# Peptides against a protein of PDB entry 9IZ0: the designs that were tried, part 83

Target 1, 345 residues: chain A of PDB entry 9IZ0
Amino acid sequence: ITCLGSNGHTYKQLVKGGNDDLRQDAVMEQVFEQVNGFLRSYRKTSQRNLSMRTYKVIPLALKTGVIEWVQDTIPLGEYLDSAHKVYHPKEWSLSTCRKLIAEKQMEDLETRLKVYDLVCRHYRPVFRHFFLESYADPVQWFTTQTNYARSTAVASVLGHVLGLGDRHGQNILIDKTSGEVIHIDLGIAFEQGKKLPVPECVPFRLTRDVVDGMGITGVEGVFRRCMEFTLETLRREEDSLLSVLEVLRYDPLFSWLISPLRRMKKQKMQLENFNQPESGNITTDASRDPKIQRNNVSGESEAERAILKVRQKLSSTLSVEASVGELIRIAQDPSYLALMFCGWS

## One batch from the design tools (peptide; made by RFdiffusion4, then SolubleMPNN)

Design b2_p13_3_s1 (from b2_p13_3, 5 letters changed)
Fold by OpenDDE base, seed 3:
Structure b2_p13_3_s1 (fold): chain B 345 residues (1-345), chain A 13 residues (1-13)
Amino acid sequence: as target 1 above (345 residues)
Amino acid sequence: EELLKAAEEARRA
């Protein structure tokens, strides 16, 4: 919809209705706003303008809300699919790669690694072309690529700490003006992605195309340093961050558990990304709302476990450099990427 | 070889 504001400006907005609870997205955006406060207060992060890009979410009801339409953006996955067709027209299609990974999903790790390597050889990274195409001026090119690496670093640390898991390419927007990343559809947090049929096994998305967008230095440039400064800030503000999360423990509107409906929808999206849209009207008569006796006791215990995991991830047992080094290693490890739905791009 | 055959079959489907 397009709304006319009281200021005379028109605002494009996305109305989401049906089975999606936007309250979780709204809460995660509030957590990011608080973290952006910490990043502005700390010299090392403030001097680099490090922030998590946020968007406005207004939950109107349990299953209905309004989302800000982020202007001048493209989904990462949409750009990559288009760019691969242009730059590598002789390589495999995204559908071919997905099918091969799916067909071997139940096989052993060795077989899955062989399939992943084969897919990687027939589907090369292209995301560097986004910056080369979009920014003809060398200063703009360098600035936007730097902004991308910075924004991705902040999102990667926050994604790990808050357990957002693997952000697939449709849930990552690229701002065409700044090069910054915007994470959307925050319906999985606190490692609930590990409870999916295809478990999220990486701390954040750091696929070959995500790295290719960082330019010639890859992860060893701006990205690593900005991850370190972000993690250093979050460790310094641990008590402040945990206090923000403790407020959510007592929020009766926040769900620390992935709803069966969201699980089924993500399962279905994982499966429908395998099947062409057969227009099968599976009217799943979702009318039988099983009385979700929210065992409040189970939700509180999950909240406590989630907060404990956040505290553990902020532990100073390892240096910032060692912790970031291990996160980057795990996020790029073929043994994890081969287990993902789309770990090759 | 089987993976290449599966890839060709996957490309024809």
Scores: peptide ipSAE 0.024, ipTM 0.697, DockQ to the pose 0.043
Fold by OpenDDE base, seed 5:
Structure b2_p13_3_s1 (fold): chain B 345 residues (1-345), chain A 13 residues (1-13)
Amino acid sequence: as target 1 above (345 residues)
Amino acid sequence: EELLKAAEEARRA
């Protein structure tokens, strides 16, 4: 829809109706705004303008709401597919790569690693070209690449701490003006990604293309340092963050669990959307999810487990540097990446 | 060899 604001400006808004619970997105955006408050309060994060990019979500009903249309953005996956065809026209298609990974999804780790390595040799990173193409001025190029590395670092720490799942290339937008990342479709949080048909094994998305966008230093520069400063801030504000999450424990509208049907549908719809060209009319048939009587008792116990897991991730047992170092290692480890869903390329 | 064959088959499909 397009709304005329009281300021005389027209705002494009996405009315989303269907099976996705927009209340989860709205709650996660509220958590991000609180975290952005913490990031503004500390010199190390404030002087770098560290923030999680947010978007407005207004839930209107249980499964209906209005989402802000994020202007001047492109999905990371859309850019990467297009750029790969331009810069590496002799390499494999994304569909070929996904097919090979999917065919070996039920095989052992050794077989999956061999397939992942083979795919990596025939599908090279291209995301550095986003910055080279979009910004002719060297100062603007450096600024936007720096903003990308900063925003990716904040999103990586928050994504790990809050256990954000479903971080595929269509759920990560790139702002074409600032180079910042915007995470959308926050409907998988608190490690519910581990309950998907193909479990998520990495703490956040740090694929070869995500690293290629950081430039020549890769993770060993702005990204690592901004992860460290973000995690340091979240550890200092642990009790404040946990207090925000405790309010959600008592929200009868918040869902700490992904339904079995929704779990199956998320990864299946990813496969279908990647195999179909431009047929924009996915009438999502409103399959009446049977009234699962949410026993409130099960929701509270899952909320408590989620909060305890957030506290565990904020533990000061390891230094900030050691914790960030291990997260960066795991997120890039082929032994974890080869276990991801075929759409995780 | 089998992975290369599967890759060629996947490229032809």
Scores: peptide ipSAE 0.020, ipTM 0.612, DockQ to the pose 0.040
Fold by OpenDDE base, seed 4:
Structure b2_p13_3_s1 (fold): chain B 345 residues (1-345), chain A 13 residues (1-13)
Amino acid sequence: as target 1 above (345 residues)
Amino acid sequence: EELLKAAEEARRA
């Protein structure tokens, strides 16, 4: 829909209807706005304009709401699929890569690493071309690439600390004007991504294409330093951040757990992204109802565990540099990326 | 070898 604001500006908005609880997104956006307050308060982060890009979410009902249509954006995954076809037309399709990874999903780590390496050799990074194509002016190119590395660093730290899951290329928008990343579909948080059919095993998305967008320095320089400054700020504001999360513990509308419906929907989308309909009637007897172990873990015990895990991630036991170094290592480790739904791009 | 064969089969499909 397009709404005319009281300021005379027209705002495009996305009306989401269905089974997605936009209250989770709205709450996470509120947490990001609080964190943006912390990032503005500290010299090291404020001097770099470090922020998590937010978007407005207005939940209208339990299953319906209005989301700000972020103008001038493209999903990372949409750009990458298009760019790979242009720059590497002789390489494998995204569908081929997905199929091969899926076929080996139940195999051992060694087999999955071999398939991941094979996919990586036939699907090379292209995301650097986004900046080279979109910005003819060298100053604008450098500025937007820097903004990308900065925003990705903030989103990576926050995504790790808050345990944001489902960080696939369709849930990460690139702002074509600023080069900044915008994370969407925030309803998998507090490590609930580990409860997906393909468990999330990286702290944040730092795939080869995400790194390629940082240019010649890769993860070094701007990205690493901005992660360090962001984590330093969050460690200083630990009590403030935890106090914000404690308010959510008592919010009867906030779910610390992935809904069974959302889990099933994500499972179905993971399966459907593998099943392009070749016209073959494979009657897969989907009759194995996975015994939903209703562990009646009280919602309170899940909130407490989530908050404890946030506190643990903010621990000063390791230096900021050591902590960021380990996060960057894990996020790029083939042994983790080979286990992901789409770890190669 | 089997992975390359599976990759070629997956590319032809």
Scores: peptide ipSAE 0.021, ipTM 0.645, DockQ to the pose 0.042
Fold by OpenDDE base, seed 2:
Structure b2_p13_3_s1 (fold): chain B 345 residues (1-345), chain A 13 residues (1-13)
Amino acid sequence: as target 1 above (345 residues)
Amino acid sequence: EELLKAAEEARRA
C-alpha cells in the first residue's frame, strides 16, 4: 500500500497477513532501538556511528500488520543469485548446490564436509562485486564497504546475543545507498533457530559471500573491531539490556517459543526448495490448527532460560577480543556450515 | 482505518 504522511510525502508499506507474528518483529525492533541508544552513548561506538538498522513494524492483529517498505534495498540472496550467474556462468547453479547438500543431509559429518567443499569449489564468492558495480567513485566505494562491515558487525553481535535465527539471504537486505545491512523477519529469536528442522549451529551468518563483501581485509579489518566495540558496549549496558528483556517476560503477547505453525512452514519451504520443478501456486491453507498438547513448560520458564542465556553471552569471563575471536571462528567453521541448508554462500 | 482495511484484504488474499 502507499500512504500519504502528514508531511505530504508518500510512503510505501508492505501489508503482511498469514502465519508470521509481526508482534515479535515489533518487539525485536524496540530492543534494537534501545541497543542503538547504548551504541550512541558509548564513545567507541558513537564515533563510528554504529547502529542496528531498524524498520517500522505496526502489528494490527494476530499475525497481521504493516511493515515499512525499506526503499533502495535488495535482499542479499537476490543479489548473490544474480551475481553468481554473471561473474561465474560456468559454475554450478544454486539449485544444483542445494540438491547435493540435501542428498547428503542424513550422512556422517565427513561425507557432509566433502560435499560442502565440493560445492564451495563450484560456487565461488561474488559479493565484493556489489560495491565495485554500485560505487564507481573510490570514496563512495570505501565508505559503503566500510558501512557494510560496520553494520554486519553490529548485527552479528546482536544476532548472537539475542539468539536471532533464520538469517538466510532473503532476510538480510542491503541498502544500495549506504551499503548497510537491514535484518528483517525477526520472529526466530532466543536460540529458537536450534528447534528448526535443520538446526542453526552458527552464532550469526558469516558465510564466504558475507566475508567477500568486507573486501581485502575480510573479517580482520573494520568488522572484527566493530564487533569488539559493540560487544564491549553491550557488556557495559548488560543490566539495562536485561531490564528491557524482563519487560518482555511480562508481555502476554510475546512468544519465547517458535510457533509450531512457523516450524511447519519452514519445514515445508525447505522440502519445496528440494522438490521444485517450475510448477505452480499451491496455496496450502495451513489453517487447521492441530491441538498440539502444549507441554506445560510455562512461558515464564522459557523467558527465564532465554534471559539467562543472554546474560551468559554477555559474561566478562573472556576478554572482548577472545569472545569475538571465538564467535568469528565458529561462524566460519566448515563443520557447522556443512550442517546447514545454505552454508556456502 | 485504511491501513486496517488493507491488512484485512491482504489476509483474505
Scores: peptide ipSAE 0.000, ipTM 0.314, DockQ to the pose 0.032

Design b2_p13_3_s2 (from b2_p13_3, 7 letters changed)
Fold by OpenDDE base, seed 2:
Structure b2_p13_3_s2 (fold): chain B 345 residues (1-345), chain A 13 residues (1-13)
Amino acid sequence: as target 1 above (345 residues)
Amino acid sequence: DELLEEALRARRS
């Protein structure tokens, strides 16, 4: 839809209908705005303009809402697929890589690591080319690559702390103007990604292409330092952040658990993306609600567990540097990436 | 400054 703003400007909006509860996205965006308040108040983060990029979500019903159309963006996965075809036309297709990883999904870790390494040798990083192509001016190139590393650092810390899942390349947008990342589809949070058919085992997405976009220094320099400053800010504001999450504990409309429907949809998408070419019309006819027995874990008990995990992730038992170092290590570990649906790019 | 010079060198190679 196109809306006329009170300022006389026209805004394109996406009306999303389906099985995804946009209230979860709206709540997570509100948490990000509060965190952006903390980042603006702290000198080390404010001086670097560190923020989580947000977008407007207006839930209209359980399964329907209006999402801001983020202008001048591209999905990371769409850019990467196109760029791999241009820069590495003799390498394996994304579909070939997906197939080989899938064929070994039930094998041992050693076999999965061998296949992951093989895929990595035949599908090389290309995301540095986004900045090289889009920004002819050296100052604009360096500024936008710096903004990318900064925004990715903020999103990585927040993604870990809040346990954001489903961080595939279609759920991460790149702003073509600023180089900043925008995370979308926030309906898997508080480590519910571990309950997916392919469990998420990394704290955030830090694949080879995500690192290649940071330039020659990779994770060392802007990215690491901005993760440290972000985590330092969140540790300082722990009580404020936990108070925001406690308000959500009493929201009867907020789901601390992945819905059975969303789990089934993700399972189906994971199975279908192995067998069919990219016909983008996944009309999931979700008319059959199988009465999956709600195991009587009260929503309150799951909220309490989620808040406890957030508190544990904000613990000052390790230095900020040691904590960030361990997160970066785990996020890049081949033993975890080889277990993921798409850990090579 | 060094990071910008290193990045500019890497863009020229």
Scores: peptide ipSAE 0.006, ipTM 0.444, DockQ to the pose 0.014
Fold by OpenDDE base, seed 5:
Structure b2_p13_3_s2 (fold): chain B 345 residues (1-345), chain A 13 residues (1-13)
Amino acid sequence: as target 1 above (345 residues)
Amino acid sequence: DELLEEALRARRS
């Protein structure tokens, strides 16, 4: 829909209805705004303008709401598919790569590693070209690439700490003006991605293209340092962050668990989006809501487990540098990446 | 290795 604001400007809004609980997204956006408060209060993060990019979510009911249309953005996956065809026209198609990984999805780690390595040889990174194409001025190029590395660092730490899942290329937008990343569809949080039929094994998305966008330094520069400062801030504000999450324990509208139906739907949509070109809006009328007897007792115990995992991730048992180093290592490790869903690479 | 080569050959034909 398009709304006319009281300021005379027109705003495009996405009305989302159906099985997606927009309350999950709205709550995660509220958590991000609190974290952005912590990042603004700490000198090391505020001096770098570190923030999680947010978007407005207005839940109208349990299964309907209005989402801000994020202007001047492109999905990372859409850019990468188009750019790869331009810069590497002799390499394999994304569909070919996905098919090869999917065909081996039930095989052992060794077989999956061999296929992943083969795919990597025939599908090279291109995301550096986003900055080179979009910004003719060297200062703008450097600024936007820096903003990308900074925003990706914040999103990576916060995504790990909150256990954000489903970070495929369509759920990460790139702002064409700032180079910043915007994470959308926050409906998989608190490590619920590990409960997907293909479990998520990495702490955040740090694929070869995500690294290629950081430029010649890759992870060894702005990205690593901004991850360190972000994690240092979150450790400092642990009690404040946990207090924000504790409010959600008592929110009867918040779901700490991915519903089996939502899980199946997301996976089916992932599989369908990989196998078919965009053929139209099949509104499957999922009108039969089985009365999910939310046993209240199960929700509280899952909230407690989620909060405990957040606390564990914020532990000072390792230095900030060691913790960030390990997260970066795991997120790039082929032994973890080869286990991911075929649309992840 | 052989099954991967065979699958690659079957896509080039």
Scores: peptide ipSAE 0.000, ipTM 0.338, DockQ to the pose 0.031
Fold by OpenDDE base, seed 1:
Structure b2_p13_3_s2 (fold): chain B 345 residues (1-345), chain A 13 residues (1-13)
Amino acid sequence: as target 1 above (345 residues)
Amino acid sequence: DELLEEALRARRS
């Protein structure tokens, strides 16, 4: 929809209806605005203009709301699919890579690593070309690539600390003006991504294309240092961050658990992307309801576990540098990326 | 920004 503001400006807005709980997105955006306050208050982060890019979410009902249309953006996955066809026209299609990974989803780690390596050799990174194509001026090129590395660093630390899931290339927008990342569809948080049919095993998305966008230094330099300064800020503001999360514990509208419907929808989307409609009457005998042991884990006990897990991630037991070093290592580890739905790009 | 200058140096090397 297009709304006319009281200021006479027209704003494009996305109306989402159906099955997406926009209250989760709205709450996470509120947490990001509080964190942006901490990043602005700390000298090391404020001097670098470090922030999580936010967007306005107005929940209207249980499954309906208005989202700000982020102008001048492209989904990372849309850019990567298009750019890969241009720069590597002789390599495998994204559909071929997806098929091969899924065919081996139930196999052992060794087999999955071999298939992941094979896919990686036939689907090379291209995201560096986003900056080279979009910015003819060397200063603009450098500024936007730096903004990308900075925003990705902030989003990576926050994504880890808050346990953001479902960080696939369609849920990460790139701002074509600034080079900054914008994370969308925040309805999987507090490690609920581990409860998906394909469990998420990485702390944040740091795939080969995400790294290729950082330029020749990769993760070393701007990205690593901005992760360190962001984590240092969050450790300093631990009590403030935990206090914000404690308010959400008492929000009756906030779900600390992944919706069974959202889990099933994602399961179907993961399966339907592999089933070409062979007209086989698979009578899915819907009668095998997996006995969801409704462990009546009160929403309160899940909130308490989530907050405890945030506190554990902010622990000063390791240095900031050691903690960031381990996060970067795990996020790039083939043993985890090979287990992901799309860990190669 | 010292990080900007350092990354500019790293691109020139």
Scores: peptide ipSAE 0.006, ipTM 0.396, DockQ to the pose 0.014
Fold by OpenDDE base, seed 4:
Structure b2_p13_3_s2 (fold): chain B 345 residues (1-345), chain A 13 residues (1-13)
Amino acid sequence: as target 1 above (345 residues)
Amino acid sequence: DELLEEALRARRS
């Protein structure tokens, strides 16, 4: 829909109807706005204009809402699929890469590493071209690439701390004007991504293409340093952040658990993204009564565990530099990326 | 070798 604002500006909005609960997205956006407050208050982050890019989410009902249509954006995965076809037309298709990774999903780590390496050799990074092709002016090129590295650093730290899942290339938008990343579909948080059929093993998305977009320095420079300043800010504001999350503990509308329906939907979307022909004999024997163990883990006990995990991630046991160094290492480790749905790009 | 053959098969499909 297109709405005329009281300011006379026209805003495009996405009306999302269906089975997606936008309340979780709206709550996570509120958490990001609070974190943006902390980033603005702290000199090291404020001087760099570090923020989590947000968008407006208005839940209208349990399954319906209005999302701000973020203008001048493209999904990272859409850009990458298009750019790989242009810059590497002799390499494998994204569908071929997905198929090979899927076919070996149940194999051992050694086999999965071999397949991941093979896919990586036949699907090389291209995301640097986004900045090179979109910005003819060197100042605009440098500014947008810097904004990309900064916003990715903030999103990486915050995504790790809050345990944001489902960070695939379709859930990360690139603002073509600023170079900033916008994270969307925030319905998998507090490490619920580990409960997906393909568990998320990385703290945030730092794939080869995500790194290629940072330019010649890769992670070594703006990105690492902005992660450090962001983590330092979040550690300083630990009690404030935990207080914000504690309010959500008592919100009856907030779900600390991924719903079985959402899990099944994400599973189906993962399978569809593999272009596996429906071997029709996946009888989804939906007759397995979704008396899937209500493990009597009260929603309270899951909220408590989630908050405890946030606190643990904010621990000052390691230096900021050591903590960021380890996060960057893990996020780029082939042993984790080979286990992911799309760890190669 | 087998992974390369599988990959070559997957590229042809």
Scores: peptide ipSAE 0.000, ipTM 0.411, DockQ to the pose 0.040

